Peptides against a protein of PDB entry 5HDT. Designs and how they scored, part 46

Target 1, 163 residues: chain A of PDB entry 5HDT
Amino acid sequence: MVVKTFMDMDQDSEEEKELYLNLALHLASDFFLKHPDKDVRLLVACCLADIFRIYAPEAPYTSPDKLKDIFMFITRQLKGLEDTKSPQFNRYFYLLENIAWVKSYNICFELEDSNEIFTQLYRTLFSVINNGHNQKVHMHMVDLMSSIICEGDTVSQELLDTV
Target 2, 163 residues: chain A of PDB entry 5HDT as posed
Amino acid sequence: MVVKTFMDMDQDSEEEKELYLNLALHLASDFFLKHPDKDVRLLVACCLADIFRIYAPEAPHTSPDKLKDIFMFITRQLKGLEDTKSPQFNRYFYLLENIAWVKSYNICFELEDSNEIFTQLYRTLFSVINNGHNQKVHMHMVDLMSSIICEGDTVSQELLDTV

## One batch from the design tools (peptide; aimed at target 1 N106 E151 G152 D153)

Design b2_p27_3_s1 (made by RFdiffusion4, then SolubleMPNN; from b2_p27_3, 17 letters changed)
Fold by OpenDDE base, seed 4:
Structure b2_p27_3_s1 (fold): chain B 163 residues (1-163), chain A 27 residues (1-27)
Amino acid sequence: as target 1 above (163 residues)
Amino acid sequence: KKEKEEKRKEIMKKRAKEWQEELKKKK
């Protein structure tokens, strides 16, 4: 129910955005980010992706540390893309497609630890990318990484050399 | 720096709206 709620919400629904703001904040709590159930963590990641979309360009999370935790969390979930035969692959795909399209990681450029976040993202994507993925998956992975590289003036040369 | 940030925000806002339209099409 919660997942569908955020998926169906648009950016112009100011009343709904205010109504579900507290829920958005709670979804970023350690309880959910460190939830023991892998499927729950995936659903949380999808919700967080939609939250970034809905509240774009401003995330409802004010703490830089919290934002870092969230994006590191989302990055870890993207590891699930490695198994194309997984019953949850479609949700992993949704997460990838959403984040790649909206360019949600662009929020990280304003964080002090942006290089760490982007480094982990690149390492994760390169670790899971394989020939078993269809063209759409490859396209979104490349698009996600390219979008960040294009902002290279704010990215360290060391990070670029690692790619 | 501020100009770059503003431009990134504009792009994200635009992309978010586009994605919302895509989500509606998938229903």
Scores: peptide ipSAE 0.632, ipTM 0.941, DockQ to the pose 0.844
OpenDDE base, seeds 1, 2, 3, 5: peptide ipSAE 0.587, 0.081, 0.074, 0.037; ipTM 0.931, 0.640, 0.641, 0.600; seed 5 fails the geometry check

Design b2_p27_3_s2 (made by RFdiffusion4, then SolubleMPNN; from b2_p27_3, 15 letters changed)
Fold by OpenDDE base, seed 3:
Structure b2_p27_3_s2 (fold): chain B 163 residues (1-163), chain A 27 residues (1-27)
Amino acid sequence: as target 1 above (163 residues)
Amino acid sequence: MEEKIKKRKEKMKKAAIEAQKKREEEK
């Protein structure tokens, strides 16, 4: 399975990173980002999250527009965290945990539309957070948001208005 | 600004490595 391939890959696997580079690029194509199956989109998001981990602190996606699309895509998938009883919740958790641990959204500080990306992320997280989430989920959500605030040193007025 | 970017990248690289270690511990 493709998701397992990227999940198990480490940053020092240079030969494998080169081998799967084309696959990584294809996973960010409109075909996958706009795939009609929500479960496929979730798997793609998890793979993309792992790709950011593998290539950290850089990414094989050099286009700012593509990076924006990817992070907006990942953000949309996080909506699935709302239903804690979903059969796919563990994969949604994996996605959240990955982006929280890796701090992949911090790449967005180099993007012109970083404010939009962070705003959408925060809105999404606040919209899905509920009492059904365990402590780990809450911790990852807080860590993710606080990491961005800490790195940015400031909170935009738009974010303040959202909170 | 450039120094901040460098530091951010260093932190991200470290975080990614730590994330991988945590995944390995889950296995």
Scores: peptide ipSAE 0.649, ipTM 0.942, DockQ to the pose 0.837
OpenDDE base, seeds 1, 2, 4, 5: peptide ipSAE 0.649, 0.643, 0.645, 0.642; ipTM 0.943, 0.941, 0.942, 0.941

Design b2_p27_3_s3 (made by RFdiffusion4, then SolubleMPNN; from b2_p27_3, 15 letters changed)
Fold by OpenDDE base, seed 4:
Structure b2_p27_3_s3 (fold): chain B 163 residues (1-163), chain A 27 residues (1-27)
Amino acid sequence: as target 1 above (163 residues)
Amino acid sequence: SEEKKKKIKEKMKKRAIEAQKKRELEK
């Protein structure tokens, strides 16, 4: 399984990183980002999150537009956190935990559209927060959002209004 | 600034390594 491949890979496995580089690039294609199956998109998002972890600090995606698309895509998947009783909730949690631990969104500061990306992330997170979430989920959400605020020199008014 | 971007990348590299360690400890 592709998900397991990237999940188990560490940063110093240079041979494996090179071997699966093309797969990493393929997962960011429109075919996967616009896949009609919600569960497939979730799996893709988890893989992409691990790819950012494995190849940190340099993502294998060279196009700023592609990077924007990927993070907007991951953000959309986080909406699945709203239903704590979903059979896929544990995988949504995995996605949240990964991006909270790695804070991969912070590479977006190099993108011209960083404010748009962060605004959508904040709006999404606040829209899905509910009383059914345990303390770990809340901690990851707060940690993720706090890191972006701390690293940012300037934050758009729209983002500030969301907070 | 370029220096800030460099620091962000350095932090991310460290966090990525730590994240993998945390995951392995949970196995």
Scores: peptide ipSAE 0.621, ipTM 0.937, DockQ to the pose 0.814
OpenDDE base, seeds 1, 2, 3, 5: peptide ipSAE 0.611, 0.604, 0.610, 0.609; ipTM 0.935, 0.933, 0.934, 0.935

Design b2_p27_3_s4 (made by RFdiffusion4, then SolubleMPNN; from b2_p27_3, 14 letters changed)
Fold by OpenDDE base, seed 5:
Structure b2_p27_3_s4 (fold): chain B 163 residues (1-163), chain A 27 residues (1-27)
Amino acid sequence: as target 1 above (163 residues)
Amino acid sequence: KEEKKKKIKEKMKKRAKEAQEKRKLEK
């Protein structure tokens, strides 16, 4: 399972990172980002989240446009957190936990469209947060959002209006 | 700005390591 491969991979595994580099690049292709199956997209998002972790601090994606597409893609998948009774909820939680722990979105500060990415993230998180979520989910969401605000030198008015 | 980017990357590298350690502890 590809998901397990990236999940278990350590960032110090240089040979393994080299071996799976092409796969990491392929997972970010439009074929996967625009895949019609939502479960496949979720799996891809989880892999991408781990790829950011494994290759930190430098993602293998050299194109800023591709990076934007990836983070916008991951953000869209987070909508699945809205249904706590979904059979895939645990995987959505995995995605949230990863991005909250690693805070991979922080590399977006290097992107020209960082404000758009962060705004979309905040809007998505606020749209799915509900009373049915346990404390861990809430904590991850808050931790993720607060970290972005604290790390940024400036916050756009649009982002401020969202918060 | 470049110094800030460097700091962000250093933090991320550290968080990535800690994240994997936390994950292993949860298993």
Scores: peptide ipSAE 0.693, ipTM 0.951, DockQ to the pose 0.849
OpenDDE base, seeds 1, 2, 3, 4: peptide ipSAE 0.689, 0.690, 0.644, 0.693; ipTM 0.950, 0.950, 0.941, 0.951

Design b2_p27_4 (made by RFdiffusion4)
Pose (drawn by RFdiffusion4):
Structure b2_p27_4 (pose): chain A 163 residues (1-163), chain P 27 residues (1-27)
Amino acid sequence: as target 2 above (163 residues)
Amino acid sequence: DDAYNERKNKGLKAGNLISEKNLERLS
């Protein structure tokens, strides 16, 4: 249910944002990022993605250490894109579609471990892509990775090598 | 179709704002 309200919420709705702001900060808790249940991490990942959409360009989570935990957690969930036969695939696709449209990962440019995050993101995307994915999956991955290069400060040799 | 286009436009609007902030940062 929380996924639906965060999906349908708008950047304009200042009222609903101030109301759900405390829940948005809570969903990033370590209880969720490390929950052993696959279905929970997936739902939480979709919420954190819209939470970044709704509150842009000013995200609610300000702690860099915590901000790092979230984007590495999202990258681990993008591994679910590989199983195109799973009933949960379309939810992983929604996650991909969202961070691609929103360019949420660009928040990591300011983090000290940005290169580790972007490198692990690139490796993951190139390791999950297969013949089961339509061109929309390919398109979203390019949109996601293109923004990191075009709008980033630099490209390390390590990140360039993953391509 | 309309619900999907509305959801996509919300995502694109948020993405444009993040790109604009990155352009300001690089200036």

Design b2_p27_4_s1 (made by RFdiffusion4, then SolubleMPNN; from b2_p27_4, 16 letters changed)
Fold by OpenDDE base, seed 2:
Structure b2_p27_4_s1 (fold): chain B 163 residues (1-163), chain A 27 residues (1-27)
Amino acid sequence: as target 1 above (163 residues)
Amino acid sequence: MEKEEKLKKKREEAGKLISEKRKERKA
């Protein structure tokens, strides 16, 4: 229900954005980010991805630490892309497709720990990418990585070593 | 298909906004 709500929400609807702001903030709480159920965490990640879409260009999260936690959290969920036969793969795909098109990770450039976030993202993507993925998955992975490289002013040596 | 296209459009628009914001910060 919550996932569908954010998925269907129009980013131009200021009234709805205001109405669901508290929910968006609540979804970023440790309760959800550290939820013991892997499927719940994936749903939360999808919601968060849509939240970045809805509130673009500004995330509703004002704390740099919170933003870091969120992106590190989303990055950890992307590990699920490895198993293409998983019942949850479509939702993992949804997450990947969203963050690739929305370019939500570009918000991280404003964070002092951006290099750490990008490094973890790239390591995660390279760890799960394989020839078993279809063209769309590969395309989104490449687009995601390329957008960060293209819009970044600098790339850390650690990230370069990962690439 | 219509819902998917709408979603893609929303994502694309959001991406443009984020990119534009980034460009503004870099200028």
Scores: peptide ipSAE 0.646, ipTM 0.938, DockQ to the pose 0.899
OpenDDE base, seeds 1, 3, 4, 5: peptide ipSAE 0.640, 0.641, 0.636, 0.644; ipTM 0.937, 0.936, 0.936, 0.938

Design b2_p27_4_s2 (made by RFdiffusion4, then SolubleMPNN; from b2_p27_4, 14 letters changed)
Fold by OpenDDE base, seed 3:
Structure b2_p27_4_s2 (fold): chain B 163 residues (1-163), chain A 27 residues (1-27)
Amino acid sequence: as target 1 above (163 residues)
Amino acid sequence: SEEEEKRRKKLEKAGKLVSEKRKERLS
């Protein structure tokens, strides 16, 4: 129900955005981010990706520490892209496609620990990228990484060059 | 499908907003 709610929501639906704001905040709680079920965590990540889409350009999370936790959490889920034959691969693709198009990670530039977030993202992506991925997966991975470089400041670019 | 295209357009629209906000901060 929660997954479908955010998947179907339009970013121009202001009344709905206000109505489900508290739900969006609760989804970022430690209860969900540290949920013991891997499949639940993936669904949570997909919901969070949609939340970033809906509330773009500003995430509804006011705490920089919480935002860091969320992006580090999403980054960890991207490891699931490695196995293209996994039953959950389509959901991992959904996550990748969403964050690539939305450029969700680009809101991290304002965070104190942005360099740590980007470093972990790049390391994770390069660890799972392989020739078995189709062209769409490769395209989204490249778009995700290049968008951060192209729109980042000089400090962020220098760090990513050393990764 | 048309539904998938609509979703893609929503994703792209959000991305444009993010990029525009970033450009404003760098100005």
Scores: peptide ipSAE 0.692, ipTM 0.949, DockQ to the pose 0.879
OpenDDE base, seeds 1, 2, 4, 5: peptide ipSAE 0.646, 0.634, 0.653, 0.645; ipTM 0.941, 0.937, 0.942, 0.941

Design b2_p27_4_s3 (made by RFdiffusion4, then SolubleMPNN; from b2_p27_4, 15 letters changed)
Fold by OpenDDE base, seed 1:
Structure b2_p27_4_s3 (fold): chain B 163 residues (1-163), chain A 27 residues (1-27)
Amino acid sequence: as target 1 above (163 residues)
Amino acid sequence: DEEEKKRKEKLEKAGELITEKMKKRKE
């Protein structure tokens, strides 16, 4: 129910954002991030992605530790993109689409452990990318990785132009 | 297919570069 609500909403008013702030904080708790049910974890990831979309460009989470936990958690969920025939693939696609469009991972540049987060993201994406994915999936994966690369100020322009 | 493979390799190299540089800057 909560997932459907966030999926169908655009960026809401400040009053609505305040209303859902408590929910956002609860979704980032260990109770949900370490939930034993894989499908529940996927739903939590989708909700978190929607929260980032709604609050963009800011994040409702002020704790660097919580942000790290969330993005490490989301990265782990992206492994589910590997099986294109899974009944849950559409939700994995939704997760990918949202985080790519919003450029959610870009807030991680402010984190001390950003290198760890990005490294795991790239490794995960490259491990799941296959020829079975349609053009849209490939596009979102490339967009997600390219956005992070472009935001970085240490990558050569030549390399940026060739990706 | 070959072009896609090359693009993936470039992205991987770029990703490795940026993460290593970020690590060095923060240490």
Scores: peptide ipSAE 0.091, ipTM 0.708, DockQ to the pose 0.036
OpenDDE base, seeds 2, 3, 4, 5: peptide ipSAE 0.063, 0.087, 0.077, 0.076; ipTM 0.675, 0.705, 0.691, 0.687

Design b2_p27_4_s4 (made by RFdiffusion4, then SolubleMPNN; from b2_p27_4, 18 letters changed)
Fold by OpenDDE base, seed 2:
Structure b2_p27_4_s4 (fold): chain B 163 residues (1-163), chain A 27 residues (1-27)
Amino acid sequence: as target 1 above (163 residues)
Amino acid sequence: MEEEEKRKKKLEEAGKKVSEKLKKRKE
């Protein structure tokens, strides 16, 4: 229900954005980010991806630490892309597609720990990329990584070494 | 397909906003 709510919400629905702001904040709580159920965490990640979409180019989360936690959380969820036969793969794909098109991680450029976030993202993606993925998955992964490289003013040598 | 295209359009529009913000930051 919550997933569908954010999925269907338009970016220019200012009243709705205000109405669901508190819910967006709650979804970033430790209760959800550290939820013991892997499937729940995936759903939370998808919601967060939509939240970034809805509130783009801004994030409703003002705390840099919270933003870092969220992106590190999303990054960890992307590990699920490794199993293309998983019943949850479509949701993992949804997550990947969303963050790639929205360029959500580009918000991290304003964070002090952006290099750490990007490094972990790249390591995660390279760890799960395989020939079993279809072209769309590969394209989104490449788009996600290339967008960060192209739009970033500076990229750490560590990140470049990862590529 | 129409719903999917609409969804992708939303994603693209959001991405453009993000890119534009970054562009302004660099200026």
Scores: peptide ipSAE 0.656, ipTM 0.937, DockQ to the pose 0.910
OpenDDE base, seeds 1, 3, 4, 5: peptide ipSAE 0.106, 0.082, 0.096, 0.064; ipTM 0.706, 0.640, 0.685, 0.639

Design b2_p27_5 (made by RFdiffusion4)
Pose (drawn by RFdiffusion4):
Structure b2_p27_5 (pose): chain A 163 residues (1-163), chain P 27 residues (1-27)
Amino acid sequence: as target 2 above (163 residues)
Amino acid sequence: TEKTELEELITEIKEHQAEHPVTGMKV
């Protein structure tokens, strides 16, 4: 249910944002990022993605250490894109579609471990892509990775090598 | 050849980015 309200919420709705702000900060808790249940991490990942959409360009989570945990957690969930036969695939697609449209990973430009995050993101995307994915999946991955290069400060040799 | 062309394009993007910076999430 929380996924639906965060999906339908708007950047304009200042009222609903101030109301659900405490829940948004809570969903990033370590209880969720490391929950052993696959279905829970997926739902939480979709929420964190819209939480970044709704509150842009000013995200609620300010702690860099915590901000790092989230985007690495999201990258681990993108591994679910590989199984195109799973009933949960369309939700992993929604996650990809969202962080691609919102360019949420650009928040990591200011983090000290930005290169590790972007490198691990690139490796993951190149390791999950297969003949089961339509062109929309390919398109979203390019949108996601293109923004990191075009709008970033630099491209390390390590990140360039993953391409 | 393709690797050199990509490195040259990335250098041009970074030079343009240093003059006209763009960053952040989409609104």

Design b2_p27_5_s1 (made by RFdiffusion4, then SolubleMPNN; from b2_p27_5, 16 letters changed)
Fold by OpenDDE base, seed 4:
Structure b2_p27_5_s1 (fold): chain B 163 residues (1-163), chain A 27 residues (1-27)
Amino acid sequence: as target 1 above (163 residues)
Amino acid sequence: KEREELIEKIKKILEEQKKNPKRGMRT
């Protein structure tokens, strides 16, 4: 029920954002992040991406550990981009497009483990890219990774070693 | 300067990975 709530949501007023705060927090629970169904996890990731879009540039999550878990979770879902013939590919594309457009990962700069998150993101993206992907997928991947490089004050050696 | 070079490197790697996805990331 909660998963479907955010899929069609647009950026709301501050008053409307408060109405969905509890739902946003609930969606980030371990129940959803560790859900056994892969398709459910994908929908959860899409909704989380929508939440970040709506609340940008801030996040409704106050716990750094929770934020890390969320972005590591989203990163894991991006592995689904590998199979371009999957019936769920369009949703994986939506996830990529959304987080790239919103620059959702940029909020991770506030986290101590930002380099780890970015490194895992880069590794995942380079792992899934293949000759079945079109120019739009490439463009979103470049936009996402370039934004992180451009916004970062420093680039860790670990991140440099992955590129 | 360094960031621009990194962006270009990322673009290059993406194109190479598309052609040869089994190679993995450069280290």
Scores: peptide ipSAE 0.167, ipTM 0.724, DockQ to the pose 0.039
OpenDDE base, seeds 1, 2, 3, 5: peptide ipSAE 0.029, 0.167, 0.145, 0.144; ipTM 0.578, 0.726, 0.703, 0.707

Design b2_p27_5_s2 (made by RFdiffusion4, then SolubleMPNN; from b2_p27_5, 16 letters changed)
Fold by OpenDDE base, seed 1:
Structure b2_p27_5_s2 (fold): chain B 163 residues (1-163), chain A 27 residues (1-27)
Amino acid sequence: as target 1 above (163 residues)
Amino acid sequence: KELEELKKKIKEILEEQKKNPKSGMVT
């Protein structure tokens, strides 16, 4: 069976990437990452996920600290998956689907604090998973977590025990 | 509980992936 990977998919034009570059920088600012409105934060997370999708497999950010902040931020937004009846659930689903498909978190392997990021991700996903979630949600969660395990050479048993 | 069983399954998948990373999930 031949599997098509994301890297084999068509990427957005360079012109679109340029447009997103400025947006990416602004969206990663503390103003947005620490925005008091949860709906705004969710939108920011979705936009950031889209940016990662566009620039995959590379990140448009050069600062390791900023990347860490972004993924910790995205992880925190995934807590919104808990309430399946929320009016914003569809957007939380989009966020999950996107980052799972793109394997966005794989960028974190380049970070020194990757284990911390992955640990928080696993804890978050297991904290929000519930009976209200359908199989698609479960699949994306599994795909996301499994991809990290498959790509990581330094995934410890401690990480698995955190689950 | 169904939820606990699901968590168990996911954990087992992850453990298996750790043991056999080259046989990971494909989309």
Scores: peptide ipSAE 0.149, ipTM 0.686, DockQ to the pose 0.108
OpenDDE base, seeds 2, 3, 4, 5: peptide ipSAE 0.054, 0.066, 0.047, 0.046; ipTM 0.532, 0.543, 0.552, 0.545

Design b2_p27_5_s3 (made by RFdiffusion4, then SolubleMPNN; from b2_p27_5, 17 letters changed)
Fold by OpenDDE base, seed 3:
Structure b2_p27_5_s3 (fold): chain B 163 residues (1-163), chain A 27 residues (1-27)
Amino acid sequence: as target 1 above (163 residues)
Amino acid sequence: SAYEKLLEEIKKIQEEQKKNPRKGMRV
C-alpha cells in the first residue's frame, strides 16, 4: 500500500483529486464523524480540513446535508482549542490554521443552513478564545470570522448577536 | 504518526469493504 497523507498534498491536479475522491467520501462517513474517541475525531477533522484545502474552492461532497454534518463536526472539534496546554493542542492549532487560511467555511454559503453553521462556529470560537492564546491563534480566529462576515450576503440576527 | 496511521487504516478498511461490503470498520 502506498501511504500518502492529505497533509502532504498540495492543491493537486484533477487526476490526483479523482484518485482520492472515494477516500474523501469514506472519511466523511458516520463511522468517523461519530467516532467515540475524541482523538480520532480530531484526526478526522484534520483530514477533512486537508481535503477541503486540496479540493478548494470546490468540495468532493455533493450532498448538502453531508457538508453541513462535516462543518458542524469540524466546529465541534474546535472546542479543543480552549486548553492550550493539552498534548493535542498542536493538532487543534493545525485545524484552525488550515480552515482559516483556506477559508474552508466559505463553501457553506451555498448551503441552506449556512446561518446555523456560522452561528455555531462563532459561538464555539468565542467560547474557547481566552487570554492564554497567543497572537497567531487570535489572528486565525479573527481571520476566519471576518472572512465570513465580509463575504456573507445573508446573515441572521442570531449570528450577529454572537459577534 | 497517528495521522498517517489513521489514513493507512482508512485505506485498508476501504479496500476490505470493496471485497466484503459487510466488513465493519475499525479504528
Scores: peptide ipSAE 0.039, ipTM 0.579, DockQ to the pose 0.013
OpenDDE base, seeds 1, 2, 4, 5: peptide ipSAE 0.038, 0.034, 0.033, 0.037; ipTM 0.645, 0.620, 0.621, 0.635

Design b2_p27_5_s4 (made by RFdiffusion4, then SolubleMPNN; from b2_p27_5, 16 letters changed)
Fold by OpenDDE base, seed 4:
Structure b2_p27_5_s4 (fold): chain B 163 residues (1-163), chain A 27 residues (1-27)
Amino acid sequence: as target 1 above (163 residues)
Amino acid sequence: EEKKKLLEEIKKILEEQKKNPKSGMRT
């Protein structure tokens, strides 16, 4: 399983990064991002998160539009955190933990539409959080959002209105 | 409510950043 393979990877060497570059690019294709199966989309999101972890602080994607699509895609997957009783919850948790720890969304600061991405992330997280979530989920959500706040020189009014 | 708790935490961070823009992450 591709996801499991990436989970076992640490910060790869430059040679290893090159090896998986093609896979990274294919995973960001519309075929996967718009896949009709929700579980497949979750797996894709986890793989993408792992890719960002491996390539941090850089990204193997050169297109700003593609990066935006990816992070908007990941944000949409985070909606799955709402159902804490779902069999897939552990994978959603993994996704959250990964992107929070790696600070994956910080790459978005280089994008012109960063505020849109961050706003959607905030709205999603606030919409998802419920009484079924434990302290670890809260911690990761706070870490994820606070990292964006602290590293952003300017926060849009829209983002401020969201929180 | 969990949402309120999270909001309060984020608001605190925002307030701290307004007071000291060079402040680090509180978490």
Scores: peptide ipSAE 0.139, ipTM 0.707, DockQ to the pose 0.114
OpenDDE base, seeds 1, 2, 3, 5: peptide ipSAE 0.147, 0.074, 0.107, 0.137; ipTM 0.711, 0.592, 0.692, 0.710; seed 1 fails the geometry check

Design b2_p27_6 (made by RFdiffusion4)
Pose (drawn by RFdiffusion4):
Structure b2_p27_6 (pose): chain A 163 residues (1-163), chain P 27 residues (1-27)
Amino acid sequence: as target 2 above (163 residues)
Amino acid sequence: SSLRTDMQDVIDEVTTERAEGHPPDPL
């Protein structure tokens, strides 16, 4: 249910944002990022993605250490894109479609471990892509990775090599 | 693959623009 409200919420709705702001900060708790249940991490990942959409360009989570945990957690969930036969696939697709449209990962440009995050992101996307994915999946991955290069400060040799 | 080719084209364009002294695209 929380996924639906965060999906339908708007950047304009200042009222609903101030209301659900405490829940948004809570969903990033370590209880969720490390929950052993696959279905829970997926739902939490979709929420954190819209939480970044709703509150842009000013995200609620300010702690860099915590901000790092989230985007590495999201990258681990993008591994679910590989199984195109799973009933949960369209939810992993929604996650990809969202962080691609919002360019949420650009928040990591300021983090000290940005290169590790972007490198692990690139490796993951190139390791999950297969013949089961339509051109929309290819398109969203290019949108996601293109923003990191075009709008980033630099490109390390390690990140360039993943391509 | 098409995904790697698309990314190599994007990186090539950005490398050319930076060699010409153009700043990164704004956020």

Design b2_p27_6_s1 (made by RFdiffusion4, then SolubleMPNN; from b2_p27_6, 17 letters changed)
Fold by OpenDDE base, seed 4:
Structure b2_p27_6_s1 (fold): chain B 163 residues (1-163), chain A 27 residues (1-27)
Amino acid sequence: as target 1 above (163 residues)
Amino acid sequence: SELEEKLREIIEKVLEARAKGEPPLPR
């Protein structure tokens, strides 16, 4: 068994960031975000979530508009959580689990339209939740939404009206 | 729903803490 030092771990992290930089930029293009196939869009969302995990707590994107587009895109994909019997449900679950664990949406606090993004996230999650969802799904949804509320410095009236 | 109620409770607690000048809830 090879024991990695702190330096080795940091090096691995930097190498991973370099490796996925080009992929990150390409996946954020309109070609993928507006792809007509829903299964492709889901796969793109999962890959984007993985990229955010690798770069956490920062993002490889410098454009606020691009970041907004990405998170609005991911939010739209979460609608697929509604059908628990779908053959793609496990991948939707992976997406939810990932963004909840990493707290990927926390990057949005620096965006001017953060309240819009969070409002759409909450509306989407409330619209898809149903009796078919187990406790694990509920836990991830609560963790994701509560973290955003706790770390924010304000709660907009629009967000309050959503819940 | 149960999830909505739980979230509402968290929001209310955060707002109350802020109104009283208390530190934010832990993560």
Scores: peptide ipSAE 0.090, ipTM 0.652, DockQ to the pose 0.517
OpenDDE base, seeds 1, 2, 3, 5: peptide ipSAE 0.073, 0.069, 0.075, 0.036; ipTM 0.635, 0.576, 0.629, 0.548; seed 2 fails the geometry check

